# Peptides against a protein of PDB entry 3S8F, part 96

Target 1, 157 residues: chain A of PDB entry 3S8F
Amino acid sequence: VLTLFVAVPSLMTAFTVAASLEFAGRLRGGRGLFGWIRALPWDNPAFVAPVLGLLGFIPGGAGGIVNASFTLDYVVHNTAWVPGHFHLQVASLVTLTAMGSLYWLLPNLTGKPISDAQRRLGLAVVWLWFLGMMIMAVGLHWAGLLNVPRRAYIAQV
Target 2, 166 residues: chain B of PDB entry 3S8F
Amino acid sequence: DEHKAHKAILAYEKGWLAFSLAMLFVFIALIAYTLATHTAGVIPAGKLERVDPTTVRQEGPWADPAQAVVQTGPNQYTVYVLAFAFGYQPNPIEVPQGAEIVFKITSPDVIHGFHVEGTNINVEVLPGEVSTVRYTFKRPGEYRIICNQYCGLGHQNMFGTIVVKE

## One batch from the design tools (peptide; made by RFdiffusion4, then SolubleMPNN)

Design b2_p14_5_s1 (from b2_p14_5, 6 letters changed)
Fold by OpenDDE base, seed 5:
Structure b2_p14_5_s1 (fold): chain B 157 residues (1-157), chain C 166 residues (1-166), chain A 14 residues (1-14)
Amino acid sequence: as target 1 above (157 residues)
Amino acid sequence: as target 2 above (166 residues)
Amino acid sequence: MLEKFLEFLSKAFA
């Protein structure tokens, strides 16, 4: 019940952010149905990180609804599915948002902009983190569906 | 200018609301797919039953492992299982192939898991509560019971065995 | 069909 209740504000927030991104992209010269996406500042790790986090949050949020379903939870409860879910939420969204926030915060606090090398490295780190997290998350969800138990070092599958 | 910007934002929000509705149907479809493909053999929840965890080892059907398997019908058994730190009793649990087995599982100490490999049996065991699970083993052999709920220092080694006899 | 798809892409990502 609580999860479903929280899902409503979360969805509103998500789509509001998406609307803001579209608006920003169009202000930056993006046109068409999807051209605004390309117009967003993908060269800035402070932007890319939280956006990737949000992308990871989508399947994670869907998984949250699954976990909150009585019948579906029976299938996935205490399996590798669960850590797969929270890794999408915490290790992707929260972590990437934190990383992105630091890329914005530190330069502003110190008054020193990041170097181009630091920017490029930041982009690499963020993208690699996201990719790795997605691979792990997919694997964990898959394993969970195959009834691999949580909190066990051995499984029959 | 601010007013124009506000109107523009609202237009995009409306578009995303429409998209959100479409995605809602997609999510429902995905949930339906998950139910259809992964819920085969779901064991329905039983009635809530309470026991005193402080006396369950001394009195009642869980007190004697030798009496844990009770035949309740021609092809039906009830097995009274204790999950404790750190193991299961009886161990092994011996049941016949093809019989309907009703597991009644409880704990005298802390919360444990009862996950039977190769089956859909996966329940948490709470002190003071009896978990009831119904299952019919179609294949003979040994089935390992795994504790999938952290229960202490010996959690990782907490295993049991169900032996299904022909 | 390919041409229509390409036109769609051009409009979508213009």
Scores: peptide ipSAE 0.006, ipTM 0.730, DockQ to the pose 0.085
Fold by OpenDDE base, seed 1:
Structure b2_p14_5_s1 (fold): chain B 157 residues (1-157), chain C 166 residues (1-166), chain A 14 residues (1-14)
Amino acid sequence: as target 1 above (157 residues)
Amino acid sequence: as target 2 above (166 residues)
Amino acid sequence: MLEKFLEFLSKAFA
């Protein structure tokens, strides 16, 4: 139980970001318990990408607690569950954050804004990436629970 | 204005912090529940046993595959298994149905995996350490052993077989 | 090299 408290700083960090998003959404005119979400700048890939990464990070974080548990890790260790976790953490959060950062960085470095076409394409890319990652992650976690081994081309099921 | 904004931010942070703590407790509760209700699926931590990987092939219980299966009691066996690049010994491992099998698994070279399909046996095998797993095969047949830890160029071909006899 | 890279980016995001 004590080892699980290692998750506290990570949760605090994650939900502090969420708090910042809520504050930002409310500043943009969002009202109610969830209205602030709609008020966020979903038309900006520099915003959407890392936020989608954060959304993927939520189940990944929960999985991290599982993976860090000695007893529960026995169930999932070296199964497809583990790469499922990694793809949520790295290929979703980190990668999408990097993608989003480029949409912020490049206009600033070049001094030229991205075109509307580029913006729309960027939105499509990050949403499709997120969708694909979620499908893959769910599949890998499911396979892991079915005892599909990691680092093997064969499986029981 | 800055003070008011700061207070507002803190209020949101406190709310989300409370939520985070609640989620933590939920996870802890789920773990506790799992342990309380599914003890049969949990293998407790055993004592750490060490061996010298440089001599394990030459002397000791792992040295002779023909002597790897040792009867330790009525319907109880210990099987000394080597995971090496790139295979297992003995191969096949022959054990009786319904017997309590204690696998003592180690490696003479690098880290390997020992994943037995159709069972909950899934452990890493470290040179210098002995992995101990206890299992009773209820059904006769062949069970494939899969290396699920990268161990070199032949990793993908590293398989073994457990044959459970009636 | 940096200038060439920036030029490339400028063209790509024009």
Scores: peptide ipSAE 0.006, ipTM 0.770, DockQ to the pose 0.013
Fold by OpenDDE base, seed 2:
Structure b2_p14_5_s1 (fold): chain B 157 residues (1-157), chain C 166 residues (1-166), chain A 14 residues (1-14)
Amino acid sequence: as target 1 above (157 residues)
Amino acid sequence: as target 2 above (166 residues)
Amino acid sequence: MLEKFLEFLSKAFA
């Protein structure tokens, strides 16, 4: 009940953020149905990180609905599926948002801008992190559907 | 112009909200489809049955492992299983192939898991509560029981075996 | 049909 209750506001928030991104992209000269995406500041790790987090949150959120469904939860409960869900939500969305926030916060607190090298390194870190999380998430969800148990070091598949 | 900007933002929000609603219906439809096509086995009925965890080892159907497997009808059995720190009783559990097995599982100590590999049997076992799972083993052989709920220092070594005989 | 698709892409990602 609580999960489903939270799901609605969460979706509303997510799509509101998407609306804000579209607006920002169009203000930056993006046109068309998807051109506004290209116009967004993909050269800034403070932007890229939380956006990638949001992308990871989409399948994670869908998984949350699955986990909250009695019949479906019976299939996935206490399997590798659950860690997969958590890592998408925490290690993707929350962590990437935190990483992105640091790229804004630290320069602001120190009064010093980040160097170009630091910016490029930040972009590399964020993208590699996201890639790793997606690989892990796909693997864990797949394993979960194959009934690989959670909290066990061996499994019969 | 703040007014123009506000109007533009609202337009985008309305569009995305409409998309959001559409996606909600898609998700509901997907769940409904999954439920309608579900053929993986018997869905737990959610029967609420209570026992006293302090006496379950001394009296009742869980007290004697030798009496744990009870034939309740033609090709039907009830198996009374204890999950404890750190193992299962009886061990092994011996059942015939093709029989309808009703597992009645409880714990005398802490919360455990009861996950039978190669099957869809996967439940948590709470002290004071009886978990009921119905399953029919179609293939003979050995099926390992794994605890998938952390229950203490020996959790990782907590295993049982179901032997399905021809 | 391919040309129409390309036109669509052009408009979508412009």
Scores: peptide ipSAE 0.014, ipTM 0.716, DockQ to the pose 0.081
Fold by OpenDDE base, seed 3:
Order: sequence, then C-alpha cells, then structure tokens
Structure b2_p14_5_s1 (fold): chain B 157 residues (1-157), chain C 166 residues (1-166), chain A 14 residues (1-14)
Amino acid sequence: as target 1 above (157 residues)
Amino acid sequence: as target 2 above (166 residues)
Amino acid sequence: MLEKFLEFLSKAFA
C-alpha cells in the first residue's frame, strides 16, 4: 500500500495538466462534462501530439504500478509486457511530445508559419503514430501475459 | 483577470486531485484483487543466497551436471542449474512428473535469463547469486528454457530443455 | 481477433 503512494506526485502532475486542458477548453467555449474536450485545438499537430502522448501514458502509468509491484513484476518481468510498457511511456508520450514540440518550434525558429498542407500532414503523422503505438502496445502487453519472452525470437505461442 | 483565471485553475486542480486520489485507491484495490485471484503456482523460494562465480564450475553442487538433480524427499527434488554463455547445465534437465522441484540457478559468467516455456518460471540469473524457483510439473513432456536477458553474441541460440518423465 | 482478446481479458481478470 505504501509503495503505491510513490505514484502520488506523478498523478498530481498528470492531473494538473488535465486541469489545465479543461480550463483551456472551457475558455474556448466548451461546456458541460465533455464539451471542453471538443473545444480544444484538435486542428493543431503541436497540440494533438502531446495530448495523444498523454492518453497513451495513462495505461502506461497504470502498468508502471504493476511493474513496480514486487509480486506482479514477477509475472511480467522480461516478457513482451515490458516493451509494451516502454512503448507507451517513451515511444508514445515522450516521442509524441517531441514531435509536437517540433511543430511549434520550427515555425518559431524560422519565422515562417506552416502551410495548411503541412499542418494536415502533421496531423496525419501524429494520429498514425499514436494508432500504431496503441496497436503495438496492446499486442505486446497481451503477448507478455501469454508469457512471450522479451529479447527472444521464439515463443511457444 | 489573471487572478481570476488562476483561481479557476486551482478549482479544477482540486477536483482532478480528488479524482487522482480516488483512482489511487482503485488501483490498490485492483492489485489486491489480482493477488487474491491469481496466485501463481511458481513462487520464489528461499532467501538471498550467494556463491562464488569463479569456483562454481569447479566445486559445489553445480560442478557436476550428472549430480545436478538431487532428491530431497519422496516427491521433492532440487536441481542445480548453471546458466552460462551460451547454454544451460545440465541439458536436458530430467525430473519426474508431479514432483516438487526447487531450481537453484546461478551463472559463472554474465547475467542470463531462465524462462521456461509452458510455465510461469521466469527469473534473471546473476553471477554470484542463486535464483531459487519452486515448481511442480503436472504434465510430462519437454519444456524449453529460453534466455530472455541479453548475454552476448550467442544469446539468441541459448536454449535448454527440461524433460518431465512419467 | 477482438473477440479472442475480450475472452482473454475476461479470463485474466475474472
């Protein structure tokens, strides 16, 4: 029980971000329980990318609790579960945040706004990346629970 | 204006923080449920045990693969296994069906994995330490041992076999 | 595939 309290600071940080998103959405005219989500700037890849990263981070964070549990880690350690976790935390959140940062940074560095075509391409890239990562992560977690080993080319299943 | 915005943000933060705390308890409950309903048949056995990796091949219970399987009771065995670059000793490991097997696994060289297909046996093997796993094979047949910790150029070919006899 | 996955989940968490 006490071990799980290690997650409290991370949860606090994550949910303050969520609070900021809700506030932003409501400022943009969103109303109700979910209307603020729709009001967020989903047409901007610099926004969409890190948000998708955050969405992927949620199950990854939950998995982190599993991985940090002494007893449960015995079940998942060095199975495909672990790469699945990493791809949610690093290849999704960190990578998508970096991608989103570039969509903001490059226009600011060059002084030139991105074209509409570039914007649409950017959206396609981050959504496809997210989708691919989610499919892979689900597959890896599933395989891990089926005892598919990590760092091996062969498995019984 | 900024003050009003700040106050509003704080209100949302309080709500989300409350939610986060609630979720924490949900996670604790889920873990407790999982542990209560999914207790594995394979469990670590014993305390931290140390060995000298430089002499483990020369002396002691791991030195002779022909004597690696030791009967400790009517239906109990201890198997002393070496994981090395790049294989396992003994190979095959022969054990009776239905017997309680205690695996004592160590390495003379680098870190290896000991993953037994068809079971939930999965441990890392560290030089200088003995990994202990208890398991009972209910079905006869061959079980492949896979190294799931990178150990060098031959890692991908590092396999062993457990033969469970009726 | 989805059905098999759901079945897996049901078995894993039931």
Scores: peptide ipSAE 0.016, ipTM 0.768, DockQ to the pose 0.030

Design b2_p14_5_s2 (from b2_p14_5, 4 letters changed)
Fold by OpenDDE base, seed 3:
Structure b2_p14_5_s2 (fold): chain B 157 residues (1-157), chain C 166 residues (1-166), chain A 14 residues (1-14)
Amino acid sequence: as target 1 above (157 residues)
Amino acid sequence: as target 2 above (166 residues)
Amino acid sequence: MLAKFLEFLAKAFA
């Protein structure tokens, strides 16, 4: 239980970001409980990418609690569950944040805005990445629960 | 204007922080629930036992694979297993069906994995330490041992077999 | 394993 208190600062940080998103959405005209979400700039890959990363990070964070639990870790340790967790934490949040950063940084560094075609392509890339990552992560977690080993090319199931 | 915006942000932050704390309690509750309802099959960790990896091959219970399976009771056995680059000793491991098997696993070289397919046996094997796992095979047949911890160039080919006899 | 996973997905998204 004491170990779980380590999650408190992380959760506080994460939900502070969420609060900022809500505020931003409301400033953009979003109203109600969910209207602020729709008001966010979903047409900008620099925004969409890190947000999708955050969405993937949620189940990953929950998995972190599982992995940090002594008894539960016994079940998942060195199974496909572990890389599933990593792909949510690193390959989703970190990678998508990096992608989003590039979509903002490159136009600013070059002084040239991205074209509409480039913007649409960027959106396609980050959404496809997210979709693929979620499928893979779910598969890895599922396989892990079925005792598929990590770092092995074969499994009984 | 800036002050008003700041206050608004703080209000949202307070709401989300409250939510975060609530979720923390939910997670704790879920862990508690899981432990209360799904503890079957969990193999408890044994006491820390150490061994000298430099001599484990020459002397002691791991030295002779022919003596690796030791009957300790009417329906109880201890199996002394070495995980090494790149295999397991003894191989195969032969045990009776329905007997309580205590695996004592160590390594003479590097860290390995000991993952037995069809079972919940899954431990890391550290040089200088003895991993203890207790299991009863209910079904006869062959069970493959897989190394799930990278141990070198031959890692992918490191397999063993447990043969459960009727 | 793959077949079972596909079945799982089908069930989850049906």
Scores: peptide ipSAE 0.022, ipTM 0.772, DockQ to the pose 0.027
Fold by OpenDDE base, seed 1:
Structure b2_p14_5_s2 (fold): chain B 157 residues (1-157), chain C 166 residues (1-166), chain A 14 residues (1-14)
Amino acid sequence: as target 1 above (157 residues)
Amino acid sequence: as target 2 above (166 residues)
Amino acid sequence: MLAKFLEFLAKAFA
């Protein structure tokens, strides 16, 4: 159980980011318990992408605790559960952060802002990516709980 | 103004930190509760046993597949299984229904998986180590063994069979 | 398997 405290620094970091988002939203005029969320710049793919990645990281982090538990890892290890965890952590958070970074970086490197069409397309891309990743991740975790093995093309169920 | 902003940020950080810690404790509590109330689904780790992967095929209990199934007591058996590129030995593994089976699994070459469909048997097999799994088959029939750890070009075809006899 | 998955989703999001 004590080994699970390795999650503390990660959680601290993650929720510090959340705190920053709340503060930013409130600075932008958001009020109340959840009003700050709506006030965030959801029209900017450079913002939306990494935030969606963070949202995917939440269940991934919870799964990380499970995976780090010796006893519970026996249940999920080398099942489809593990790829589900990976896709939340890497294919969602890391990938979406990289995507978001590009939406910020390219305009700055070229000196030209992205067009409105490019912005809208970017939003569509990151939202569709997130949706697809969530569906896949839920499916993989579900399959893992049914003891579907990873690295195999067959399953009894 | 800067000082005021700094204080506000700290307040939010403290709040979210508290939430973070609370969630951590919730997760730990759930794990503890599960372990306290459910023991049938958890197989504890045994003592680490070592073997020489370079000689395991020539000498010892894994050397002869015809002698791999050893009765150790009334309705108790030990099965010495080799996972290798790309299969299992013996294959099939024949065991009686209702008997307590102790699988002793090792590898002469690379890391493999040992996942038995329809059971909670799922272990990695490392060269130089012996994986020990205890299980009782309640239903007769065939149980497929799946390698769920990449072990080379033939990994996808690496299967075995456990035949449980009445 | 797909059908079971869809049933799972239906239950989870109903």
Scores: peptide ipSAE 0.020, ipTM 0.780, DockQ to the pose 0.028
Fold by OpenDDE base, seed 2:
Structure b2_p14_5_s2 (fold): chain B 157 residues (1-157), chain C 166 residues (1-166), chain A 14 residues (1-14)
Amino acid sequence: as target 1 above (157 residues)
Amino acid sequence: as target 2 above (166 residues)
Amino acid sequence: MLAKFLEFLAKAFA
């Protein structure tokens, strides 16, 4: 009940953030249905990181609804599905948001801007992290649906 | 200027809110479809049954592993299983192929898992409560029981076996 | 499991 109650406000918040991104993209010269996305500052790891986190949060949020469903939870509970969900929520959204925050916070605290090399490295780190996380998450969810257990070092599958 | 910006933001918010509502219906429909088409093969019990974990080893249906498998009908059995640190009893559990098996599982010590590989039997076992799972094994052979809930230093080695006989 | 996962990835990214 609690999870489902939180789900609706969370979705509203997420889509409000998306609306803000669309507005920002259009202010930056983006046009059309998707042109505003291209206009966003994809060269800044402080922007890219939390956005990728939000993208990972979409399937994670959907999984949260599944986990909160009594009948569906019976299928996925204590399987590899659950770690997959956690890694999307924590290691994707939370971690990438933290990483992005650091790329903004450290230059502001030190008064020194990041070099171009540091910026490029930051982009590489964030994208590689996201890619690895998506591979792992898809694998864990897939394994979970095949009834691979969590907290077990061996499985018949 | 500020008014124009607010109006623009509201327009985007309205669009995304409409999309949000549409997606909610899609998710509900997908869940409904999954539930309608999914055949679990396992029927979990909805009734809460309680037992005293301090006496469950000494008296009652879980006390004697040799009497743990009880025939309740022509092709129906109840199996009283204890999950403990660190194993299961009886071990092995022997049941006939094609019979309807009702597992009554409890713990005398801490919380354990009861996950039967090759099946969708997957329940947590709490001391003082009885977990009930109904299942029919269609294929003969050995099915491994694993603990998927951390229960102590020996958790990783906590295994049991169900032997389904022809 | 690894082989199956790799097969899954191959299908998913093909």
Scores: peptide ipSAE 0.022, ipTM 0.732, DockQ to the pose 0.026
Fold by OpenDDE base, seed 5:
Structure b2_p14_5_s2 (fold): chain B 157 residues (1-157), chain C 166 residues (1-166), chain A 14 residues (1-14)
Amino acid sequence: as target 1 above (157 residues)
Amino acid sequence: as target 2 above (166 residues)
Amino acid sequence: MLAKFLEFLAKAFA
């Protein structure tokens, strides 16, 4: 019940953010159905990080609904699925948002812009983090569906 | 200008709402697929029962491991299992192949897990409560019981065995 | 679990 109640405002927020991003992209010269995506500032780690976090949060959110379902939770409960869900939510969205926030906050607090080298490194870190998290998350979800238990060092599968 | 921007935003929101509806169907399909392919069925739960964890070791059906397996019918058994720090009782649990087994599981100490490999048996065991799981072993052999709920220093070594006899 | 994860990785990058 609680999860479902939280899901509604979360979805509203998600699509509002998406609408805002589309609008921003179009203001930046993007055209067409998908051209606005390319027009977003993908060269800024402060932007890329939280956006990637949001992307990872989508399947995580869907997983939240699964976990809240009585019937479906029976399949996934206390399996590697659960850590997979957590990593999408915390280690993806929260962590990437924190990382992105630092790339915005520190330059503003110090009054010093980040160097181009720092920017490029930041982009690399964020993308690599996202990629790694997605691989791990998919693996954990897959293992969970194969009934690999969590909190155990060995499993039949 | 502000009004134009507002209208534009609304148009984008409408588009995303349409997309969201489409994605909803996709997610429903994925859920259905998961349910159809990755579940062996829901194990029926029995009536919620309570027990005194402080006395469960001394009296009652869990007190004697030698009497833990009770035949309740021609091809039906009830097994009274204790999950404790750090193991299971009885161990091994011996049951016949093809029989309907009703596991009555409780804990005298802390919360444990009861995950039987090769089966869909996966329940948490709470002190003061009796977990009831019904299962029929179709294949003879050994099935390992794993504790999948952290229960202390010996958690990682907490294993049991179910031996299914022909 | 680790073995399966490694197998997954192998398949993903093969």
Scores: peptide ipSAE 0.022, ipTM 0.746, DockQ to the pose 0.024

